# Peptides against a protein of PDB entry 6RO1, part 2

Target 1, 216 residues: chain A of PDB entry 6RO1
Amino acid sequence: LGKEIEEYIHKPKYCLPFLQPGRLVKVKNEGDDFGWGVVVNFSKKSNVKPNSGELDPLYVVEVLLRCSKESLKNSATEAAKPAKPDEKGEMQVVPVLVHLLSAISSVRLYIPKDLRPVDNRQSVLKSIQEVQKRFPDGIPLLDPIDDMGIQDQGLKKVIQKVEAFEHRMYSHPLHNDPNLETVYTLCEKKAQIAIDIKSAKRELKKARTVLQMDEL

## One batch from the design tools (peptide; aimed at target 1 P17 F18 R23 S106)

Design b1_p8_3_s4 (made by RFdiffusion4, then SolubleMPNN; from b1_p8_3, 3 letters changed)
Fold by OpenDDE base, seed 1:
Formats: structure tokens, C-alpha cells, sequence
Structure b1_p8_3_s4 (fold): chain B 216 residues (1-216), chain A 8 residues (1-8)
């Protein structure tokens, strides 16, 4: 359910207006969870699909992310990696494809004008941590309907299912019905299957794009 | 400091 909402919010047509400097966003790249970062800017890159000549614009957002110090040493050749849980890490401006945004917050930070100094970047990490302390139940999200104006009927149906599920979870305390573990396992399996189908479709689309690149 | 900004 959360991943189904994510598939709407990370679409450029919906999220780009909200990618203002200082916006809190979550960044996830496959197994790499960067957690909360801060938007610095975004750019539209002209991309031409190699086989069709179709213009497929790439949207790149520069996000200040908490990166591992190890990844910084090889930053010229290696993709940024998230800081380890017990690592302090270092805040770095990372170019991120917009589809890697897993969440968009209603919170915007005031950011330093110059992010070249490490101290200025680390000050932003302190600000994120202060926000997290103020929101113990989690950093508030933009509402996909009320804030982002997403009118897609598919999203409305997803939200209605989430709300109905939440109401059912609150009305039937999970602790007493052994069938709920089965429903959770089935919902997790269905969610995982939906993710696997979607990842498989993306990988098939990538693999077709790569296969089409290898056939050229 | 931060603001809650729900606007595009």
C-alpha cells in the first residue's frame, strides 16, 4: 500500500512542483536507504532514448544526503552509499533521479546559501535531527491528494483501502485473531508480489533497454 | 529552523 502511493508521488508531473530548496525528501535506491535528505535544486536533463529517438526527459534532483565516509573517498568513480546506522557519516549533495524519492515531507528547512563547506552541510544534518525529535511519530508527509493535487482514481482507491485497513486494524486488535497473521502474511506476500512484478517489469524494461543497447 | 510548506 505505501509503495503503491510512492508510485504516484515520485512521478515528475506530481512531485516536481514540491521539490523546492529545503524540502525534506526520503531517498531510497534499491537496497540503499539514505533516509531523510534535503532538496538543494532540481534539473531537467534531455535524454534521447537510443533506439526510438524519443525524448525521455530525465529529472535529476540534487539532494543533501547522509553518506558513508568510505563512499566519499571514491566519490569520483563510485555511487554515494548511505551512512551505516552507527556511523556519523557526512552530508553530501548527491544527484538523484526523481523516481528514487520514496517520500516528500511538508517540512522545508532553511539551508545555508553555500553548501561547499562541510560545516554548512553538517548543520543541515543537525536540523534534520531536530525535526525528527519534534516529530516522534515520523516527519509529516505531503498529502498526495490535498497537498499534491493528485486526482488519479487509482490513488484514491489505494488510499481508501489503506484507510479501511487501518480502521480494521484499530477495530480488531491484531493480538487476538490468528487469522490476522495470515492476512498480514497474505498482504505482505501480495505487496511483495506486486513489488516483484513491478521490479521485474522495471528490470524487464531496463533489460530491454540494455538488450536494445547491446544489440546496437 | 523549518517551516511547514504544503504549497508548490
Amino acid sequence: as target 1 above (216 residues)
Amino acid sequence: SYVIDRTP
Scores: peptide ipSAE 0.667, ipTM 0.967, DockQ to the pose 0.872
OpenDDE base, seeds 2, 3, 4, 5: peptide ipSAE 0.659, 0.651, 0.662, 0.656; ipTM 0.966, 0.965, 0.966, 0.966

Design b1_p8_4 (made by RFdiffusion4)
Pose (drawn by RFdiffusion4):
Structure b1_p8_4 (pose): chain A 194 residues (1-46, 58-67, 79-216), chain P 8 residues (1-8)
Amino acid sequence: LGKEIEEYIHKPKYCLPFLQPGRLVKVKNEGDDFGWGVVVNFSKKSLYVVEVLLRCAAKPAKPDEKGEMQVVPVLVHLLSAISSVRLYIPKDLRPVDNRQSVLKSIQEVQKRFPDGIPLLDPIDDMGIQDQGLKKVIQKVEAFEHRMYSHPLHNDPNLETVYTLCEKKAQIAIDIKSAKRELKKARTVLQMDEL
Amino acid sequence: LPGDQFIE
């Protein structure tokens, strides 16, 4: 569901109007993410590209690392979420100290909103009048309710058990696909003709 | 625009 919502937000017809300098954006590509960042501007490429400050062809910052902000161009279809907040940015972003200042400014925004950095309502704000997105958002609130209600959500060992569950779940996926091809490979093809 | 919040 989360990924499905991102696809609607990826549509440039819908998200480009809200990519004003200083907008907070979360970006993820093929798995790894950079947390949150701020946009500077955007233009076409070659698809659209926006230059965004992120925590870090570079890779994202690790959890233990304090991080160092760097501006990088990214494709628009790599934005997972867009916020209602537009934090002020310096005019000349070339200095390192200013880049750290922006990192500290967002640390203060995250504090002003411990419930989470507010996101744009894709319908009330972004204008996605598509009916499919309605049923998606409904399933999200319902499954989030199911998640926080699960006895395991509060358990500190949840991440320890969740990983063993993830591993055991992937092994099972292999067995399923492996058996699928085996049922095919083991099949005699010309028996219906006969 | 709709939904904007400005912070300095």

Design b1_p8_4_s1 (made by RFdiffusion4, then SolubleMPNN; from b1_p8_4, 7 letters changed)
Fold by OpenDDE base, seed 3:
Structure b1_p8_4_s1 (fold): chain B 216 residues (1-216), chain A 8 residues (1-8)
Amino acid sequence: as target 1 above (216 residues)
Amino acid sequence: MKGEIILK
């Protein structure tokens, strides 16, 4: 279900309007999960090499991502690697193919004008961490229908299945299986969280309010 | 933009 939604949102025709500087995005490349990063810029690369039958323009987004320090030592030709769970890592501007975006947040940050200094890049990590602290239930996503305006019937059916699954999950009296209660309390938390985030997002959207991060 | 939250 989550993956099926990703197959829509990572399409350039849907996501490009939302890839402004400061947009929070989640990046995943195969086995490499970078987690949440911040859009710096995006570019359309026309890979119109006249001899490659691939006429489709590649879209590259420059994303500030938490990378392993090992990936910084490796030549500019090697792909950046995500920071290990036990590693501090370093924030680096990484060129990412747009289809590798696994999530797009409704949150957009102010970023430093100059990201060449390490301290300026690391300040953005502090900002991401502050957003995560403000949203303990997870960074709020763009709604693919209400925010992104995706009209695809396949996506609408996926969302309806998710909503119907969530509704059935809440409406079935789970018999006292303690293992099911744990999964359901996590799912109930997640869906109550999704409701509370959706309500808070609606209120913030109504307010047109720029939230100042007072701790930065 | 619709659905945008801007944090400073």
Scores: peptide ipSAE 0.306, ipTM 0.886, DockQ to the pose 0.695
OpenDDE base, seeds 1, 2, 4, 5: peptide ipSAE 0.132, 0.159, 0.131, 0.126; ipTM 0.805, 0.847, 0.801, 0.807

Design b1_p8_4_s2 (made by RFdiffusion4, then SolubleMPNN; from b1_p8_4, 6 letters changed)
Fold by OpenDDE base, seed 4:
Structure b1_p8_4_s2 (fold): chain B 216 residues (1-216), chain A 8 residues (1-8)
Amino acid sequence: as target 1 above (216 residues)
Amino acid sequence: MKGEIIIK
């Protein structure tokens, strides 16, 4: 279910209007989960399919991501790797194909105009960490229907299945099912996505509020 | 826009 929602959200026709500077996005490349980063900009690249001559435009988003310092030493030829959990890491501007966006937040940050200094990039990490403290249940996601305007009936059916599953989970005290842990782990991942959509809707109704980070 | 929480 979460992966099925991702397959809609990462499509350029839906996500491009929401890839403004400062937008929080989650980046995942195969086995590498970078977690939450911040959009710097995006670009459309003309790509010609070598076999058909068809124009297949590539969309690249530059994202500030927490990278391993070890992977940056080889940065001339190797893809950046995510920071290890216990590593400080370093914030880098990484060019990411738009289909590698696993989530898009309703949250936008103010970013420094000059991201060349390390301190300016690291200040954005502090901002992400402050957002995570404000949202202990997880960073709020854009609603794919109400915010992103996705009208696809396949997506609507996926969301309805998630909501119906959550409703059953909360309505039945599963207190006595020995499979509860396995159900909970699968449910927590699915529930987190629907809770994130629903919390994002609630916080968006409240969030005409510009939160100043310097006052905390 | 719809869907924006702005944090400064």
Scores: peptide ipSAE 0.261, ipTM 0.869, DockQ to the pose 0.701
OpenDDE base, seeds 1, 2, 3, 5: peptide ipSAE 0.248, 0.260, 0.261, 0.240; ipTM 0.866, 0.870, 0.874, 0.867

Design b1_p8_4_s3 (made by RFdiffusion4, then SolubleMPNN; from b1_p8_4, 6 letters changed)
Fold by OpenDDE base, seed 5:
Structure b1_p8_4_s3 (fold): chain B 216 residues (1-216), chain A 8 residues (1-8)
Amino acid sequence: as target 1 above (216 residues)
Amino acid sequence: MKGEILIK
């Protein structure tokens, strides 16, 4: 279900309007989880499918990501790798295919105008860490329906199943379902995503209140 | 934009 929601969110037809400079996004490439990064820019590249001759537009988003310093030394030939958990890493602008976006935040940051200096890129990491401190329950996600305007009935059914399952899990602990562990692991991930969306909506409301208080 | 928070 979380992965099923991701399969809608990362589609260019839905996510492109939200890929403005400063937007927080999660990037995952196969086994490489970069976590939260910041959109710098995006581009549409015309691509021709080699087998059909059909125009298949490639969407590339430049994302400021925390990368391993080891991967940066080899960056002339190798793809950037995420920083190790215990590594400080370095913030780099990485070209990412739009379908590798695993999440999109409702949060946008002000970013430095020039990201060529290392210090300007590292300042954005401090801003991400500050956002994470403001949102202890997780960085706010865009709502696929309310914010992104996704009208797909498949997604609505997925969300309704998540909500019905969460409601069932919280209202009736299913003491007797033998598939509980697989359901719980999938549903802890789902409950985490829906808690992330719900905490995100709550913290969005709080952060709007804080921003309105700083403008008074 | 809907759902947008802008943080400086």
Scores: peptide ipSAE 0.315, ipTM 0.889, DockQ to the pose 0.706
OpenDDE base, seeds 1, 2, 3, 4: peptide ipSAE 0.295, 0.298, 0.287, 0.292; ipTM 0.883, 0.884, 0.883, 0.880

Design b1_p8_5 (made by RFdiffusion4)
Pose (drawn by RFdiffusion4):
Structure b1_p8_5 (pose): chain A 194 residues (1-46, 58-67, 79-216), chain P 8 residues (1-8)
Amino acid sequence: LGKEIEEYIHKPKYCLPFLQPGRLVKVKNEGDDFGWGVVVNFSKKSLYVVEVLLRCAAKPAKPDEKGEMQVVPVLVHLLSAISSVRLYIPKDLRPVDNRQSVLKSIQEVQKRFPDGIPLLDPIDDMGIQDQGLKKVIQKVEAFEHRMYSHPLHNDPNLETVYTLCEKKAQIAIDIKSAKRELKKARTVLQMDEL
Amino acid sequence: SLKTIDIF
């Protein structure tokens, strides 16, 4: 569901109008993410590209690392979430100190909103009048309710058990696909003709 | 108009 919502937000017809300088954006590509960042501007490429400050062809910052902000161009279809907040940015972003200042400014925004950095309502704000997105958002609130209600959500060992569950779940996916092709390969193809 | 929460 989360990824499905992102695809609606990726549509440039819907998200480009809200990519004003200083907008907070979360970016993820093929798995790894950079946390949150701020946009500077955007233009076409070759698809659209926006230049965004992120924590880090570079890779994202690790959890233990304090991080160093760097501006990088990214494709628009790599934005996972867009916030209602537009934090002020310096005019000349070339200095390192200013880049650290922006990192500190967002650290203060995250504090002003411990419930989470507010996101744009894709309907009330972004204007996605598509009916499919309605049923998606409904399933999200319902499954979030199911998640926090699960006895394991609060358990500190949840991440330890969740990984063993994820491993055991992937092994099972292989067995399923492996058996699928086996049932096919083992099949005699011309028996119906006979 | 567009929704914005400005922070300085």

Design b1_p8_5_s1 (made by RFdiffusion4, then SolubleMPNN; from b1_p8_5, 3 letters changed)
Fold by OpenDDE base, seed 3:
Structure b1_p8_5_s1 (fold): chain B 216 residues (1-216), chain A 8 residues (1-8)
Amino acid sequence: as target 1 above (216 residues)
Amino acid sequence: SLKEILIK
């Protein structure tokens, strides 16, 4: 279900209008999960190699991602790798193909104008971590229908199935397996918080206001 | 401190 939604969201026709500087995005490349990063810049690269009849413009977004220190050393020749869970890592600007965006947040951050200094890049990681602390159930996503305006019937059917599944999970407490109750209570809290976040976002979207993080 | 979050 989540993966099926990703297949719509990462399409350039839907996501490009939301890839502004400071937008929080989640990046996955094959087995590499970079987690949450911040959009720095967006560029349309026409890879018209004259000999490959694939005329489809590749969209590349520069994303500030937490990378391994090894990736910094090899950055001239090798693709950046995500920081290991036990590693501090370093924030680096990585060119990312738009189809590798697994999620897009409703949150946009202010980013430093100059990201050449390491300290400026690392300050953005602190900002992401502060957002994550404020959203313990996960960084809030753009709604693919309400926020992104995706009209695709396949996506609407997926969302309806998710909502119906969630509703059934809440309306039918599966039997008193204490482990299931814990997972369900966690899912219920997550969904209630997702509803509360969606409600709060609707109110904030109406306000069109720059929110100070201190007011959230 | 995160000064500003834009929710869009």
Scores: peptide ipSAE 0.068, ipTM 0.808, DockQ to the pose 0.138
OpenDDE base, seeds 1, 2, 4, 5: peptide ipSAE 0.060, 0.058, 0.059, 0.059; ipTM 0.795, 0.807, 0.802, 0.810; seed 5 fails the geometry check

Design b1_p8_5_s2 (made by RFdiffusion4, then SolubleMPNN; from b1_p8_5, 4 letters changed)
Fold by OpenDDE base, seed 3:
Structure b1_p8_5_s2 (fold): chain B 216 residues (1-216), chain A 8 residues (1-8)
Amino acid sequence: as target 1 above (216 residues)
Amino acid sequence: SIKEILIK
């Protein structure tokens, strides 16, 4: 279900309008999960190699990602690798193909104008961590229908199935297993928080106001 | 501290 939604969201026709500087995005490349990063810049690269009949423009977004220190040493020749869970890592600007975006947040951050200094890049990681602390149930996503305006019937059917599944999970607790109830209560709290966040976002979107993080 | 979040 989540993966099926990702297949719509990562399409350039839907996500490009939301890839502004400071947008929080989640990046996955095959087995490499970079987690949450921040959009720095967007560029359309037409890789018209004259000999490969694939004329489809590759869209590349520069994303500030937490990378392993090893990736820094080999950055001239090798693809950046995500920081290990036990590693501090370093924030690097990584060119990412748009189809590797697994999620797009409703959150946009202010980023330093100059990201050449390591401290400026690491300050953005602190900002991501502060956002994560404020959203314990996860960084809020753009709604693919309400926020991104995706009209695809396949996506609508997926979302309806998710909503119906969630509703059935909440309306019919499968068993009075106290562990299941805890998971369900956690999922209900998460769903309620997601609803409350969606409601708050709708109010904020109406306000068109820059919110201080201290007011959230 | 993050001073500003834009939700859009």
Scores: peptide ipSAE 0.234, ipTM 0.866, DockQ to the pose 0.137
OpenDDE base, seeds 1, 2, 4, 5: peptide ipSAE 0.056, 0.057, 0.053, 0.136; ipTM 0.791, 0.805, 0.799, 0.840

Design b1_p8_5_s3 (made by RFdiffusion4, then SolubleMPNN; from b1_p8_5, 4 letters changed)
Fold by OpenDDE base, seed 1:
Structure b1_p8_5_s3 (fold): chain B 216 residues (1-216), chain A 8 residues (1-8)
Amino acid sequence: as target 1 above (216 residues)
Amino acid sequence: SMKEIEIK
C-alpha cells in the first residue's frame, strides 16, 4: 500500500510543484536508503530515447543528503552512499532522479543561501534532526489528494483501502489490549499445539502401519 | 529554531 502511493507521488506531473528549495524528501536508490534530505533545486534535462528518438525529459532534483564520508573520497567516479547508522556522515548536495523520491514532507526548511561551506550543510542536518524530534511518530507527509491535488481514481481507491484497513485495525478489540503480546504468544502456542497434535497423529498412524506389517 | 520550519 505505501509502495502503491509512492508510485503516484514520485511522478513529475504530481511532485514537481512541491520540489521547492527547503522541502524535506526521502531518497531511496535500490538498496541505498538516504533517509530524509532537503531539496536544493530541480532541473529538467532533455533526454532522447535511444531506440525511438522520442524526447523523454529527465527530472533531476538536487537534494542535500547525509552521505558516508568514505564515499566522498572517491567522488569523481563513485555514486554517493548513505551514511552508516552509527556514522555521523556528511551532508552533500546529490543530483537525484525524481523517481527516487520515496516520500515528500509537508515540512519545508529554511536553508543557507551558500551550501558550499561544510558547516552550512551540517546546519541543515541539525534542522532535520530537530524536525525528527518534534515529530516522534515520523516526519509529516504531504497528503497526495488534499495537498498534492492528485485526482487519479486508482490512488483514491488505494487510500480508501488503507484508511479502511487502519480503521479495522484500530477498531479491533485487541488493538488497545495491553496483553496483545500475551494473546499473540498464546495464539502461537495454540497453533504449535495443533501442529504437534497433527504430527503425533501422523506418527501414531505410521506406528500402527508398521505394527500391522509385523503381524503379516 | 522554530522559525526555520514551515509546514506548506
Scores: peptide ipSAE 0.071, ipTM 0.816, DockQ to the pose 0.155
OpenDDE base, seeds 2, 3, 4, 5: peptide ipSAE 0.032, 0.070, 0.063, 0.065; ipTM 0.721, 0.818, 0.815, 0.818; seed 4 fails the geometry check

Design b1_p8_5_s4 (made by RFdiffusion4, then SolubleMPNN; from b1_p8_5, 4 letters changed)
Fold by OpenDDE base, seed 3:
Structure b1_p8_5_s4 (fold): chain B 216 residues (1-216), chain A 8 residues (1-8)
Amino acid sequence: as target 1 above (216 residues)
Amino acid sequence: SIKEILIR
């Protein structure tokens, strides 16, 4: 179900209006999960398919991603690789095909004007980590229907199935396993918190207010 | 410090 939603949101016709500088996006390339990065810019590139002579427009988004240090040395000739789990890594601006965006956040950060200094790039990683701390249930996603305005009936059916599955999951009384009740109460609290966050975000979105998250 | 988070 999550993958089926991804197949809609990564389409240029839907996501391009939301790829502003500072937008949080999740990037995955095959086996390489970069996690959350920040949009720097996007460009339309023309690709000439060698056999058709047809110009198929490719969209490339420049995303600030946490890369392995090995990727830095070979960045001129090789594709960037995600930082290893045990590695600090380094934030690099990586050109990413738009279809490799696995998620788009409702969160947009301020980014430094000059990303050439390593310290400026690493400051953005600190900002991502601070966002992650503020959203322990995960970085908030754009709603494909309410936020992105996707009218596709296939997507609506997928979302309805997700909602119906979630509702059935939460309405199924796990009455007989005390260990399942604790997990379920945590899942219900998480779901209720997610609904409350979604509601609060809808109100905040109406307000178009820059949340100054003061120093906590 | 996250100076500004724009939720959109």
Scores: peptide ipSAE 0.133, ipTM 0.831, DockQ to the pose 0.155
OpenDDE base, seeds 1, 2, 4, 5: peptide ipSAE 0.061, 0.070, 0.077, 0.070; ipTM 0.777, 0.797, 0.810, 0.806

Design b1_p8_6 (made by RFdiffusion4)
Pose (drawn by RFdiffusion4):
Structure b1_p8_6 (pose): chain A 194 residues (1-46, 58-67, 79-216), chain P 8 residues (1-8)
Amino acid sequence: LGKEIEEYIHKPKYCLPFLQPGRLVKVKNEGDDFGWGVVVNFSKKSLYVVEVLLRCAAKPAKPDEKGEMQVVPVLVHLLSAISSVRLYIPKDLRPVDNRQSVLKSIQEVQKRFPDGIPLLDPIDDMGIQDQGLKKVIQKVEAFEHRMYSHPLHNDPNLETVYTLCEKKAQIAIDIKSAKRELKKARTVLQMDEL
Amino acid sequence: DLFENSAR
């Protein structure tokens, strides 16, 4: 579901109008993410590209690392979420100190909103009148309710047991696909003709 | 002020 919502938000017809300088954006590509960032401007490429400050062809910052903000161009279809907040940015972003200042400004924003950095309502704000997105958002609130209700959500060992579950789940996926091709390979193809 | 909280 989360990914499905992102695809609606990726549509440039819907998200480009809200990519004003200073907008907070979360970006993820093929798995790894950079946390949150701020946009500077956007233009076409070659698809659209926006230059965004992120925590870090570079890779994202690690959890233990304090991080160093760097501006990088990214494709628009790599934005996972868009916030309602537009934090102010310096005019000349060339200095390192200003880049750290922006990192500290967002640390303050995260404090002013411990419930989470507010996101744009894709319908009330972004204008996605598509009916499929309605049923998606409904399933999200319902499954989030199921998640927080699960006895394991509060358990500190949840991440320890969730990983063993994830491993055991992937092994099972292999067995399923492996059996699937085996049932095919083992099949005699010309028996219906006979 | 540090920021604005709005759609546009």

Design b1_p8_6_s1 (made by RFdiffusion4, then SolubleMPNN; from b1_p8_6, 7 letters changed)
Fold by OpenDDE base, seed 2:
Structure b1_p8_6_s1 (fold): chain B 216 residues (1-216), chain A 8 residues (1-8)
Amino acid sequence: as target 1 above (216 residues)
Amino acid sequence: SLYTLAPK
């Protein structure tokens, strides 16, 4: 179910309005999980479909990501690789196809105007880590319906199933359903999505409360 | 503040 939601969120027609500088996004490319990065900019590139000659616009978002230092030494032609868990890595601006965004946060960071200095880029990593500390249950996600305004009936059905599952998970002790593993895998994904949505809503409420408290 | 919540 998480993957099903991702299929909607990464569509340019839905996500582009939210790809402002400073927006936290997750980037995943096949087996490479970069985790949370920060949007720097996005661009629309004209692409011509080779078979039809039709214009198929490609959307590229520049995302500041924690990359392996080894991947940075290799020529501009090699794809950046995520930093290993034991590696410090280096924050680098990486051009990412929009469909590789696995999540979009409601959090928008203040970023340095000049990201050319390494120290400025690394300061953003410190900011991400600070945000992660403030959100121990995970960085809050944009609500695909309430925040992103996605009206697709398929997504609404997915969300309804998530909500129904969460309701069942909270109303019935999980112990007695033999289909718990399949339901739990779907429900861990769905409950994680719904917990991510509910935690994102609660955290958005808490963070609005914290922002309201910081404005007080 | 290091960040803002901008859901819109």
Scores: peptide ipSAE 0.380, ipTM 0.927, DockQ to the pose 0.670
OpenDDE base, seeds 1, 3, 4, 5: peptide ipSAE 0.354, 0.367, 0.367, 0.366; ipTM 0.915, 0.923, 0.925, 0.923

Design b1_p8_6_s2 (made by RFdiffusion4, then SolubleMPNN; from b1_p8_6, 4 letters changed)
Fold by OpenDDE base, seed 1:
Structure b1_p8_6_s2 (fold): chain B 216 residues (1-216), chain A 8 residues (1-8)
Amino acid sequence: as target 1 above (216 residues)
Amino acid sequence: SLYELSAS
């Protein structure tokens, strides 16, 4: 369900208005989870597809991210890697494609005007850590409907399913019976929910394909 | 203040 919401929020048409300097965003690149970073700036780059001449705009957001020191020692050509859990890391401004944003927070940090000094960048990490301490249940997210104004009916259906699932989880406390069968039934229910989510995604993709076919 | 909550 979270992944379905991500497919909406990372779209430029929805997220760009919220990519102000200081905005907390979560960045994930395949297996590399950078966690929470801070937006510094964003830019629209005109990219011309060489074969079609079609303008495919690239949206790049500069995000201050906690990076591995090893990745920084390697030449300017290597992609930044996230800091290891046991590593202090170093805060670096990394250009990120907007579709790599996995979450957008309602939190907007006050950041130093000059992020060239290492101490200024590291001060932002301290600020992120302080925010995380203030939100033990997790950093608050922008509401995709109420805050981001996403009117997509598919998203509304996803949210309704999440709410119904949460309500069922709270209303039917899975008996904390430590019996393996309950964990299995929970895993099967979770797997079935994941299948139902995949089915709903396929239906949404079909509905979107139909919408794209009706727009063609 | 370290941060603000902003939905805009």
Scores: peptide ipSAE 0.428, ipTM 0.933, DockQ to the pose 0.760
OpenDDE base, seeds 2, 3, 4, 5: peptide ipSAE 0.423, 0.425, 0.423, 0.407; ipTM 0.934, 0.934, 0.934, 0.933; seed 5 fails the geometry check

Design b1_p8_6_s3 (made by RFdiffusion4, then SolubleMPNN; from b1_p8_6, 5 letters changed)
Fold by OpenDDE base, seed 1:
Structure b1_p8_6_s3 (fold): chain B 216 residues (1-216), chain A 8 residues (1-8)
Amino acid sequence: as target 1 above (216 residues)
Amino acid sequence: SLYELAAS
């Protein structure tokens, strides 16, 4: 369901109006998850599809991302890699294809005007970390319908399914019980007691039938 | 302020 929503929000026709400088975005490229970065700028590049000759515009967003220091040592031809979890990393401005945006936040950071100094870039990382602390349940996302104005009926159906799933998950009386195991054990005990009562009733009925046969 | 909420 999350992936289905992602397929809508990363489309240029929907996301471009929200790619202002300072916008928090998540960037993921195949196995490389950069996490939350900050939009610096975006550009439209003309591209011609080699097979059809059709004009297919490419949209590139420059995103300040936390990169591994190892990836920075590699030649300008190598793609930046995300910082390892245990690594501080270094914030770098990375050109990213718009379809690699996995999420767009309602949060827009105030960023330094000059991001060339390392200290200015690293200050943005501190800002991201502070925002993450303020939102312990996760950085808030743009609503694809209410905020982004996506009218696609397919998306509306996906959202309805998510909401229905969440509602069912939270409305299920067993889901809110931190003692699910205790409730299951109690239900199993109750089921076993019910079986035992039914068995005892059958034995009593058999014993009564045998006693009636011995008196005949 | 560190950030703003910009829904548009």
Scores: peptide ipSAE 0.449, ipTM 0.935, DockQ to the pose 0.765
OpenDDE base, seeds 2, 3, 4, 5: peptide ipSAE 0.444, 0.424, 0.421, 0.414; ipTM 0.936, 0.933, 0.933, 0.931; seed 4 fails the geometry check

